# Ledger of designs, part 3: peptides against a protein of PDB entry 6PSE

Target 1, 78 residues: chain A of PDB entry 6PSE
Amino acid sequence: PSEEEEYARLVMEAQPEWLRAEVKRLSHELAETTREKIQAAEYGLAVLEEKHQLKLQFEELEVDYEAIRSEMEQLKEA

## One batch from the design tools (peptide; made by RFdiffusion4, then SolubleMPNN)

Design b2_p19_3_s1 (from b2_p19_3, 14 letters changed)
Fold by OpenDDE base, seed 1:
Parts: sequence; structure tokens; C-alpha cells
Structure b2_p19_3_s1 (fold): chain B 78 residues (1-78), chain C 78 residues (1-78), chain A 19 residues (1-19)
Amino acid sequence: as target 1 above (78 residues)
Amino acid sequence: as target 1 above (78 residues)
Amino acid sequence: SALAALAAALAAEEARRRA
């Protein structure tokens, strides 16, 4: 039997006292996992914002680079 | 009474059939929230890698830009 | 999907602060 099948059997045969304790345990784990999910999401959003700002800086530098490259090419051709 | 106190009373007075259904509900929500947490972490890691690659490209372009800027300045001063 | 999970998590936190 899989661990899932064994757990399902345990829940089916459990007394009310065990079931109440399991509800309390699962509620606590759900609350903790929910906090961790939110923290992971906040971190992901922060990194995404940093990447976006870096992309803007990169595109600005590309424009400046092409301007100088073009000016240099004109000076060499003249 | 707070919703938490009302829920605690409900769990204390609940029949085994309700408690088994609540264990099933909480187990499902915990599994779903856990998957969402992992997905958020994986996304954050992917964005972090993209940001790192972009930073390397940016630093390479800065080196190329400073080389052309310095060459241009030397040509203007001579 | 990852973006959806991110958006859902952030929306849940904002809803929690408003409630």
C-alpha cells in the first residue's frame, strides 16, 4: 500500500480526538506554507523589478554606444 | 467571538464525518499551496538567472563603450 | 503559470491587509 492509501485508512479509522489534532496540525502547516508562498512571491517580484530596471539601463547604454560607434565610423571615413 | 474562536468551537463539537471531510479539505489546500510555493520559487530562480545573464551583457557593453569613448577622446586631443 | 502563482500570492497578501 502507498503512504497515501495508508494515510487514507488512518483517517477513516481514526477517533474524533485524533481527527481534531490532525485538523489543528494541517491548519498550522497550511498557515506556515501560505506565509512561505507569499515570501517566495515577494522575492520573485523584487528580482523581476530589478531585471526590468537593468534592461532599461542596458537599452540606454546600447543607444549611447551606437551613437559613439556611428560618430567614430564617420570620422574614419572622412 | 472571532472567526477563529467560532472555527475552534466548530471543530470541538463536530462529528467524525465532518472532521474527516475537513482533514481531506485541508490536505488538498496544503498540497495546492505547496505546489504554488514551489512554482513561485522556480520562477524567481529563472528570473534571477536571466538577470545575471543580462548583467554580464551589460558589463561587456560597458567595457566596449569605455574603449570607444577613450579612443574618441584621444583622437580629439591629438 | 509561475506568474499566475506569483500574482495570486500577492493578491492574497493585499486582501489580508485590507481585511
Scores: peptide ipSAE 0.125, ipTM 0.800, DockQ to the pose 0.017
Fold by OpenDDE base, seed 2:
Structure b2_p19_3_s1 (fold): chain B 78 residues (1-78), chain C 78 residues (1-78), chain A 19 residues (1-19)
Amino acid sequence: as target 1 above (78 residues)
Amino acid sequence: as target 1 above (78 residues)
Amino acid sequence: SALAALAAALAAEEARRRA
């Protein structure tokens, strides 16, 4: 039997005391995992914002670069 | 009583059938939350890589921009 | 999917508010 099948059997045959303990265990793990998920999401959002700001800076620099390039090209043609 | 205290009381007084159902519910939620946590982490890493690539492009453009700016400055001084 | 990731992030924030 798979571990999952064994676990399922255990749950089905378990006494109330074990079941209560398992509820407590799972509740704790769920709470921890939820906190970790939130932290991961917050980190991802922070990085996304940083990337966005960097993109804006990049685009601004591109505009400035093209302006100078165009000016230089005009000067060379004169 | 707080919701937590009420829930704790419910768990303590619950019948085996309810407890088994609660174990199943919590197991499912834990699995889902775990998957979501992993997805959030993977997304964050992907964005981080994108930001890194963008940073490299930005730095390259800065070098090119400074080169042109310097050349123009020299031409204006002549 | 970036959209799915954002949705997950928002869901996480909602969960945080409720916790």
Scores: peptide ipSAE 0.105, ipTM 0.799, DockQ to the pose 0.016
Fold by OpenDDE base, seed 3:
Structure b2_p19_3_s1 (fold): chain B 78 residues (1-78), chain C 78 residues (1-78), chain A 19 residues (1-19)
Amino acid sequence: as target 1 above (78 residues)
Amino acid sequence: as target 1 above (78 residues)
Amino acid sequence: SALAALAAALAAEEARRRA
């Protein structure tokens, strides 16, 4: 029997006191895991925004760099 | 009474059949939320790595840009 | 796909709160 099947059997044969304790345990773990999920998602979104802003700055610098590079190249060819 | 207190009362007074159903519900939600948490965390780490690589590229370009800018400035002052 | 994964995690919680 799989662990899942054994757990299912336990739940079927359990007394109310055990079931209430299990509900409490699962509720607590669910609340914690939910909080952690939200926190992870918020962090990921924040980093994504920072990366986006950095990309924009990088692209702006590339434009400025190519402008100066081109001017310098023209001066060398004159 | 708070929603939490009302839920606690429900669990205390519930029949075994309701409790078994609640264990099943909570187990399912916990499994799903756990999967989502892990997925969000993995994505956040991936974005963080991408941002780090982009930052390194940006810093390299800044060095190159300042080198050309400085050379151009010197030529204008001569 | 990447944004969808994060958005799905947040949306799932909102859906549960509304249910």
Scores: peptide ipSAE 0.118, ipTM 0.801, DockQ to the pose 0.018
Fold by OpenDDE base, seed 5:
Structure b2_p19_3_s1 (fold): chain B 78 residues (1-78), chain C 78 residues (1-78), chain A 19 residues (1-19)
Amino acid sequence: as target 1 above (78 residues)
Amino acid sequence: as target 1 above (78 residues)
Amino acid sequence: SALAALAAALAAEEARRRA
């Protein structure tokens, strides 16, 4: 039997005291996992903002670069 | 009493059938929240990689820009 | 952008739980 099937049997055969303890355990794990999910999302958003700012800086530099390149090309053609 | 205290009382007074149902509910929510946490982490890593690649491109452009800028400055000084 | 939308959706769900 799979671990899932074994766990299901354990839950069905368990005494109320064990079931209450399991509810407590699962509630705790759910709370922790929820906090971790939030932290991961917040981190992802922070990195996304940093990437966005970097993209803006990159685009600004591209404009400046093309301006100088064009000026240099014009000087060479003259 | 707080919602937490009320829930704690409910768990203590609950019949085994309710407790088993609550274990099932919490297990399901934990599984879903865990998947969401993993997805958030994967997204964060993907954005981080994109930011890294963008940073490399930016640094390459900065080098090229400074080369042209320096050449232009030298021509103006001559 | 699509990834950003997914991340935003996840973050929004979390924000609702905090409120």
Scores: peptide ipSAE 0.112, ipTM 0.796, DockQ to the pose 0.015

Design b2_p19_3_s2 (from b2_p19_3, 12 letters changed)
Fold by OpenDDE base, seed 1:
Structure b2_p19_3_s2 (fold): chain B 78 residues (1-78), chain C 78 residues (1-78), chain A 19 residues (1-19)
Amino acid sequence: as target 1 above (78 residues)
Amino acid sequence: as target 1 above (78 residues)
Amino acid sequence: AAAAALAAALAAEEEARRA
């Protein structure tokens, strides 16, 4: 049997004292995992914002570069 | 009483059938929240890698830009 | 070219992500 099936059997055969302890354990783990999820999402959003700002700077430099490149090319052809 | 205190009392007074249902509910929510946490972390990592690659491209363009700018400045001064 | 590369990377990540 899978671990999931074994766990399901344990829950079904467990005494109330074990079940109460398991509710407390799962509630604690859920709270911690929820906090970690929020932190991961906030980190991802921060990196996304940094990437966006960098993209804007890159595009600005690209425009400036093309302007100078074009001017230089014209000077060489003349 | 706080919601936490009321919930704690409910758990202590609950019948085994309710406790088993609560274990199942919490287990499901924990599994979903864990998956969401992993997805958020993977997304953040992907964006971080994209930002890194963009930074490399930006630095390369800066070098090329400064080279052309310097050459252009020399031509104007001569 | 950079925009296309980013889109491709995001698409690849979405497919590889645990669901």
Scores: peptide ipSAE 0.057, ipTM 0.779, DockQ to the pose 0.009
Fold by OpenDDE base, seed 3:
Structure b2_p19_3_s2 (fold): chain B 78 residues (1-78), chain C 78 residues (1-78), chain A 19 residues (1-19)
Amino acid sequence: as target 1 above (78 residues)
Amino acid sequence: as target 1 above (78 residues)
Amino acid sequence: AAAAALAAALAAEEEARRA
């Protein structure tokens, strides 16, 4: 029997006291998992914002680099 | 009465059939929330890896930029 | 692509906060 089938049988044959305890357990785990999901999303957003700022800095540096490279090339051709 | 207190009373007074249905509902929500948590974590990791690669590219460009800037300064002083 | 995945995670988070 799969663990899932065994669990299903347990739920079907369980007394109300066990079922109430299981509802409490599952509610607690759901609350914790929900909090962890939110934390993971918040962390992901923070990293995305950092990446975006870094990309802006990279693009600014790339523009400055191309300007100097162009000026240098003109000096070498002269 | 808080929603939490009202829910707690409902669980205490509920019949076994309702409790079994609630266990099933909570198990489903827990499974979904767990999947979403994992997805959020995987996404956060992917963004972190992208940020790291971008940082490496930025640092390489910064080195190249400083090299050209130094060469340009030498040409202007001559 | 990365922005879309994050948006989905954020949307799921908002739903979780409202629940």
Scores: peptide ipSAE 0.118, ipTM 0.800, DockQ to the pose 0.015
Fold by OpenDDE base, seed 5:
Structure b2_p19_3_s2 (fold): chain B 78 residues (1-78), chain C 78 residues (1-78), chain A 19 residues (1-19)
Amino acid sequence: as target 1 above (78 residues)
Amino acid sequence: as target 1 above (78 residues)
Amino acid sequence: AAAAALAAALAAEEEARRA
């Protein structure tokens, strides 16, 4: 049987003492994993903000670049 | 008592049928939360890569901009 | 540039943060 089937059988045949211990274990792991999920999300959002700010700076530089390029082209034509 | 103390008491006094159901519930929530954590991490990594590529493009544009700026300055001085 | 990918990532991240 698969590990999942073996685990299901263990839960079905387990005594209350084991089941209470398993509830405690799973509750702890769930709390920890939930905290880690939130932390990962917060980190991702921070990187998104940094990327957004960088994009704004990039677009500002593009405008400045095109302005100089246009001025340079006009000077070369004259 | 706190919600945590009440829950602990419930687990202590619960019958095997309730305990098995609680193990099932917690296992499901843990699996779901774990998947969400991994997904959040993967999205964060993708955004990091996008930010890195944008930074490279920004630095390339800065080089081009400084080249034109320098040429323009030389033309104005001459 | 990758606005569509950003939107998808943001949606998932926001849901995770609210949990």
Scores: peptide ipSAE 0.099, ipTM 0.792, DockQ to the pose 0.011
Fold by OpenDDE base, seed 4:
Structure b2_p19_3_s2 (fold): chain B 78 residues (1-78), chain C 78 residues (1-78), chain A 19 residues (1-19)
Amino acid sequence: as target 1 above (78 residues)
Amino acid sequence: as target 1 above (78 residues)
Amino acid sequence: AAAAALAAALAAEEEARRA
């Protein structure tokens, strides 16, 4: 039997005291995992915002660079 | 009583059938939340890598920009 | 860039504790 099947059997045959303990365990793990999920999402969002700001700065610099490049080309051709 | 206290009381007074259902519910939510956590972490890592690559490109462009700016300054001062 | 990311991660930990 798979671990899942064994666990399912354990839950079905368990006494109420074990079941209450398992509810408590799972509730704790769920709360912890939820916090970790939110943390990961918030971190990812922060990095995404930083990336977006960096992209804007990069695009601005590209415009400035092309302006100077064009001016330089004009000066060298004259 | 807080929602947590009410829930704790519910768990303590619940019949085995309810407890088994609650274990199943919590197990499902834990599995889903765990998957979401991993997904968020992977997404955050991907964005971080993209940001890092963008940062390298930005720094390269800054070097190129300063080079052409300096050359332009020299031409305009001569 | 890495320093900013670390600062963001630390800030995210504080907000995650509120959830």
Scores: peptide ipSAE 0.100, ipTM 0.793, DockQ to the pose 0.012

Design b2_p19_3_s3 (from b2_p19_3, 15 letters changed)
Fold by OpenDDE base, seed 5:
Parts: structure tokens; sequence; C-alpha cells
Structure b2_p19_3_s3 (fold): chain B 78 residues (1-78), chain C 78 residues (1-78), chain A 19 residues (1-19)
């Protein structure tokens, strides 16, 4: 049997005391995992914002670069 | 009493059938939340990689920009 | 774009904090 099937059997055969302990365990793990999920999401959003700011800087530099390139080209043609 | 205290009392007074159902519910929610956590982490990593690539492109453009700037400065000085 | 889609997905997860 799979681990899932074995666990299911354990739950079915368990005494109330074990079941209460399992509810407590699962509740704790759920709370922790929920916090971790939120933290991961917040981290991702922070990095996304950093990437966005970097993109803006990149685009600004592209404009400046093209301006200088154009000016230099005109100077060379004159 | 707080909701937490009320829930704790419910668990303590619950019959085995309710407890088994609660274990099932919590297990399901934990599995879903775990998947969501992993997904959020994967997305964060993807954005981080994108930011890194953009940074490399930005640095390359900075080098090119400084090269042209320097060349133009030299031409103006001559 | 990809960034917008990613942001939406991440924000959905973050919103769970306020729910």
Amino acid sequence: as target 1 above (78 residues)
Amino acid sequence: as target 1 above (78 residues)
Amino acid sequence: DAAAALAAALEAERAARLA
C-alpha cells in the first residue's frame, strides 16, 4: 500500500486521543505553511519591484545611449 | 473565550467521527497550501532569474555607453 | 506580459494574509 493508504488506515483505526493530537499537529503545520506561503509571495513581489525599477533604469540608459550615438553620428558626418 | 479556545474545546469534546473528518479537512488544506507555497517560491525564483539577466544586459549597455561617451569626448577635445 | 501574470499570481497568494 502507498503511504497515503497506510496513513488513511491509521486514521481510521486511531483512538480519539491520537486523533486529537493529529488535529493539533496538522493545525500547527497548516499555520506554519501558510506563513511560509505568504513570505514567499512577498519576497517574489519585492524582487518583481526591483526588476521593474531596473527595467526603468535600463530604458533610460537606452535613450541616453541613442542620443549620444546620434550626436556622434552627426558630428562624424559634418 | 477566543476562537482558538472555543476550537480547542470543540476538539476535546468531539466524537471520533468528527475528529477523523477534521483530520481529513486539515490534511487537504495543508496539501493545497503546500502547493501554493511551492508555486510562490518558484515564481519568486523565476523573477529573480529575470532580474539577474536584466542586470547583465544593463551592465553591458553601461559599458557600451561609456565607450561611446569616451570616444565622443575625445573627438570634442581634438 | 509575463511580469504582470506573475504579479497577479503572487498577489493572490499574498491576499490570503488579509483573508
Scores: peptide ipSAE 0.110, ipTM 0.804, DockQ to the pose 0.013
Fold by OpenDDE base, seed 3:
Structure b2_p19_3_s3 (fold): chain B 78 residues (1-78), chain C 78 residues (1-78), chain A 19 residues (1-19)
Amino acid sequence: as target 1 above (78 residues)
Amino acid sequence: as target 1 above (78 residues)
Amino acid sequence: DAAAALAAALEAERAARLA
């Protein structure tokens, strides 16, 4: 039998005391996993904001670069 | 009583049928939340990689910009 | 954009905190 089938059988045949303990265990794991999910999302959002700021800086530099490049090209052609 | 205390009482007084249903519910939510956690982590990693690539491009442009700026400055001073 | 799609996904996960 698969682990899933074995677990299902265990739940089916378990006494109330075991079931209560399992509810407690699962509740704890769910709470921890939920916290970790939120933490991962918040970290991702922080990195996304940093990326956005970097993109803005890149675009500003690109404009300045093109301005100087154009001026330099004109000087070399004259 | 708090919601947590009320829930704890419910688990304590519940019949096996309710407890088995609760184990099933919690198992499902845990599986779903775990999937979402992994997804959030993967998204964060993807953004981090994009940010890194953008940083490399920014640094390359910065080098090129400084080179042209310096050349232009020399031409204006001569 | 990929960034916008990622932002939406991350915001969805963050919104689950408020639920």
Scores: peptide ipSAE 0.109, ipTM 0.803, DockQ to the pose 0.013
Fold by OpenDDE base, seed 1:
Structure b2_p19_3_s3 (fold): chain B 78 residues (1-78), chain C 78 residues (1-78), chain A 19 residues (1-19)
Amino acid sequence: as target 1 above (78 residues)
Amino acid sequence: as target 1 above (78 residues)
Amino acid sequence: DAAAALAAALEAERAARLA
């Protein structure tokens, strides 16, 4: 049997004291995992914002680069 | 009493059938929240990799831009 | 540093997947 099936059997055969302890354990793990999820999302959002600002800077530099390239081409042809 | 205190009393006074159902509910929510945490982390990593590649492209363009700017300055002075 | 924090979250994720 899988660990999941064994766990299910344990829950079915467990005494109330074990079940209460398991509810408490799972509640704490859920709260902790929820905090970690929120933190991961916040960090991901921060990186996304940084990437967006970098993209804007890159696009601005591309415009400036093409302007100088074009001007230099004109100077060489004249 | 707080909702937390009321929930704690409910767990202490609950019958085994309710406790088993609560273990099942909490296990399901924990599994879902864990998947969501993993997804948030994977998304953040993907954005981080994209940001890194964009930074490399930006730095390459800066080098090319400064080269053209310098060459054009030389042409104007000559 | 957001990148370092994200990397730590990713390592925690990898550990959770292996568990």
Scores: peptide ipSAE 0.112, ipTM 0.805, DockQ to the pose 0.015
Fold by OpenDDE base, seed 4:
Structure b2_p19_3_s3 (fold): chain B 78 residues (1-78), chain C 78 residues (1-78), chain A 19 residues (1-19)
Amino acid sequence: as target 1 above (78 residues)
Amino acid sequence: as target 1 above (78 residues)
Amino acid sequence: DAAAALAAALEAERAARLA
């Protein structure tokens, strides 16, 4: 049987004391996993904002670079 | 009493049938939240990698820009 | 650096749940 089937059987045959402990365990793990999910989302958002700011700076530099490149090409051809 | 205290009391007083249903519910929520956490982590990592690549491109452009700027300054002074 | 640390943390988190 699969681990899931074995676990399901365990839950069906378990005493109330074990079931209460399992509810407590699962509640704790759910709370922790939820906090970790939120934290990961916050990290992703922060990095996204940083990337966006960097993109703006990059695009500004591209404009400045092309301006100088074009001017320099004109100076060399003259 | 707090919601947590009320829930704890409910778990303590619950029948095995309710407890089994609660284990099933929590297991399902934990599985879903875990998948969502993984997805959030993958997204954060992807954005981080994109930001890193953008930073490398930005730094490369800065080097190229300074080279052209310096050359152009020399051409103008000559 | 901070980026590398974050990447490591995110990968560890993903790997731990997939294993």
Scores: peptide ipSAE 0.108, ipTM 0.803, DockQ to the pose 0.014

Design b2_p19_3_s4 (from b2_p19_3, 15 letters changed)
Fold by OpenDDE base, seed 4:
Structure b2_p19_3_s4 (fold): chain B 78 residues (1-78), chain C 78 residues (1-78), chain A 19 residues (1-19)
Amino acid sequence: as target 1 above (78 residues)
Amino acid sequence: as target 1 above (78 residues)
Amino acid sequence: AAAAALAAALAAERAARLA
């Protein structure tokens, strides 16, 4: 049988004391995993904001660069 | 009493049938939250990589821009 | 480089507050 099937059987046959302990364990793991999920999301959002600011700076520089490049090309061809 | 204290009391007084259902619920939520945490982490890493690539492109363009700007200034002053 | 280091520090600080 799979680990999942064995675990399901264990839960079905378990005494209340074991079940209470399992609820406590799962509650703790859920709280911890939830905190970690939030941390990962906040980090991702911070990086996304940094990328967005950098993208704006890049696009601004790209416009300035093309302006100078075009002017330079015109001057050299004249 | 706090919600945590009330929940703890509920678990202590619960019958095996309720406890088994709670184990099932918590297991499901833990699996779901774990998946979401992993997704958030993967997304964060993807954005971080995109930001890094953009930073490299920006720095390259900045060098090119200063080169052209300097050349243009020299040509206009000559 | 300095700006990136500051940004990384701020991101780490956000994560640490929830730990």
Scores: peptide ipSAE 0.094, ipTM 0.778, DockQ to the pose 0.010
Fold by OpenDDE base, seed 3:
Structure b2_p19_3_s4 (fold): chain B 78 residues (1-78), chain C 78 residues (1-78), chain A 19 residues (1-19)
Amino acid sequence: as target 1 above (78 residues)
Amino acid sequence: as target 1 above (78 residues)
Amino acid sequence: AAAAALAAALAAERAARLA
């Protein structure tokens, strides 16, 4: 039998005391996993903000670069 | 009483049928939350990789910009 | 591109907070 089937049988045949303990265990794991999910999302958002700032800096530098490149080309052609 | 205390009382006083249903519910929520956590982590990693690539491009552009700026300065001073 | 990524991250964070 699969682990899932064995677990299902255990739940079906378990005494109330075991079931209460399992509810507590699952509640704890759910709370922890939820916290970890939120942390991952917050980290992703922080990185995204950093990427956005970097993108703005990059675009500004591109504008400045093209300005100098254009001026340089004019000087060399004159 | 807090919602947590009320829930704890419910679990303590519940019949086996309710407890089994709650185990199933919590198992389902845990599975979903776990999947969402993984997705959030994968997304964060993807953004991090994109930021890294952008950083490399930015640094390369900075080098090119400084090269042109330096050459331009030399031409203007000559 | 960056805007879409931001929107997705914000949506993910909201979903996480509501869960």
Scores: peptide ipSAE 0.134, ipTM 0.790, DockQ to the pose 0.012
Fold by OpenDDE base, seed 5:
Structure b2_p19_3_s4 (fold): chain B 78 residues (1-78), chain C 78 residues (1-78), chain A 19 residues (1-19)
Amino acid sequence: as target 1 above (78 residues)
Amino acid sequence: as target 1 above (78 residues)
Amino acid sequence: AAAAALAAALAAERAARLA
């Protein structure tokens, strides 16, 4: 039997006191995992915003670079 | 009483059939939330890697830009 | 001429969220 099947059997055959303890355990783990999920999402969002800002800076630099490159090319051709 | 206290009381007074159902519910939600947490973490890592690559490209462009800027300045001063 | 002040602030914010 799979671990899942074994766990399911355990739950079905368990006494109320064990079941209450399991509810408590799962509730705690769910709360903790939920908090961690939110934190991970916030981290991802922050990095995304940083990347976006960097992209804007990069594009601005590209424009400036091409402007100077073009000017230089014109001067060398003249 | 707080919602948490009321819930705790419910768990303590609940019948085994309700407790088993609650274990099942919480197990499912925990599994789902765990998956979502992992996905969020993976996303954050991916974006971080993208940002890193972009930073490298930006720094390369800065070097090239400064080289041309310097050359241009020298030519104008001469 | 890269100013890392803002990046550091963002990193601190990020770290605070994960703490």
Scores: peptide ipSAE 0.089, ipTM 0.773, DockQ to the pose 0.008
Fold by OpenDDE base, seed 1:
Structure b2_p19_3_s4 (fold): chain B 78 residues (1-78), chain C 78 residues (1-78), chain A 19 residues (1-19)
Amino acid sequence: as target 1 above (78 residues)
Amino acid sequence: as target 1 above (78 residues)
Amino acid sequence: AAAAALAAALAAERAARLA
């Protein structure tokens, strides 16, 4: 049997006292995991924003570079 | 009474059938929240890698740009 | 631009894998 099937059987055969303890345990883990999920999402968003700003700076520099490169090439060909 | 106190009382007075259903509900929510946490972390890591590669490209372009800019400035001053 | 598109696709795939 899978671990999931074994756990399901445990829950079905458990006494009320065990079930109450399990509800408490799961509630605590859910609260912690939820906090961690939010933190992970906030971190991901921050990195995305940093990347976006860097992309804009890169594109601006690329335009400036091509302008000077083209001007330089024209001078060399003259 | 707080919502937490009311929930705690509900758990204490609940029948086994309700408790089993609550364990199942919480287990499902925990699994989903855990998956979402991991998903957010993987996404954040991917964006971080993209940002890093972009930073390297940006720094290379800055070096090339300054080289051409300096050369152009020297030609104009001659 | 092409590299960025590929990276974005990979990121999207990773995000969708656990959806």
Scores: peptide ipSAE 0.091, ipTM 0.778, DockQ to the pose 0.010

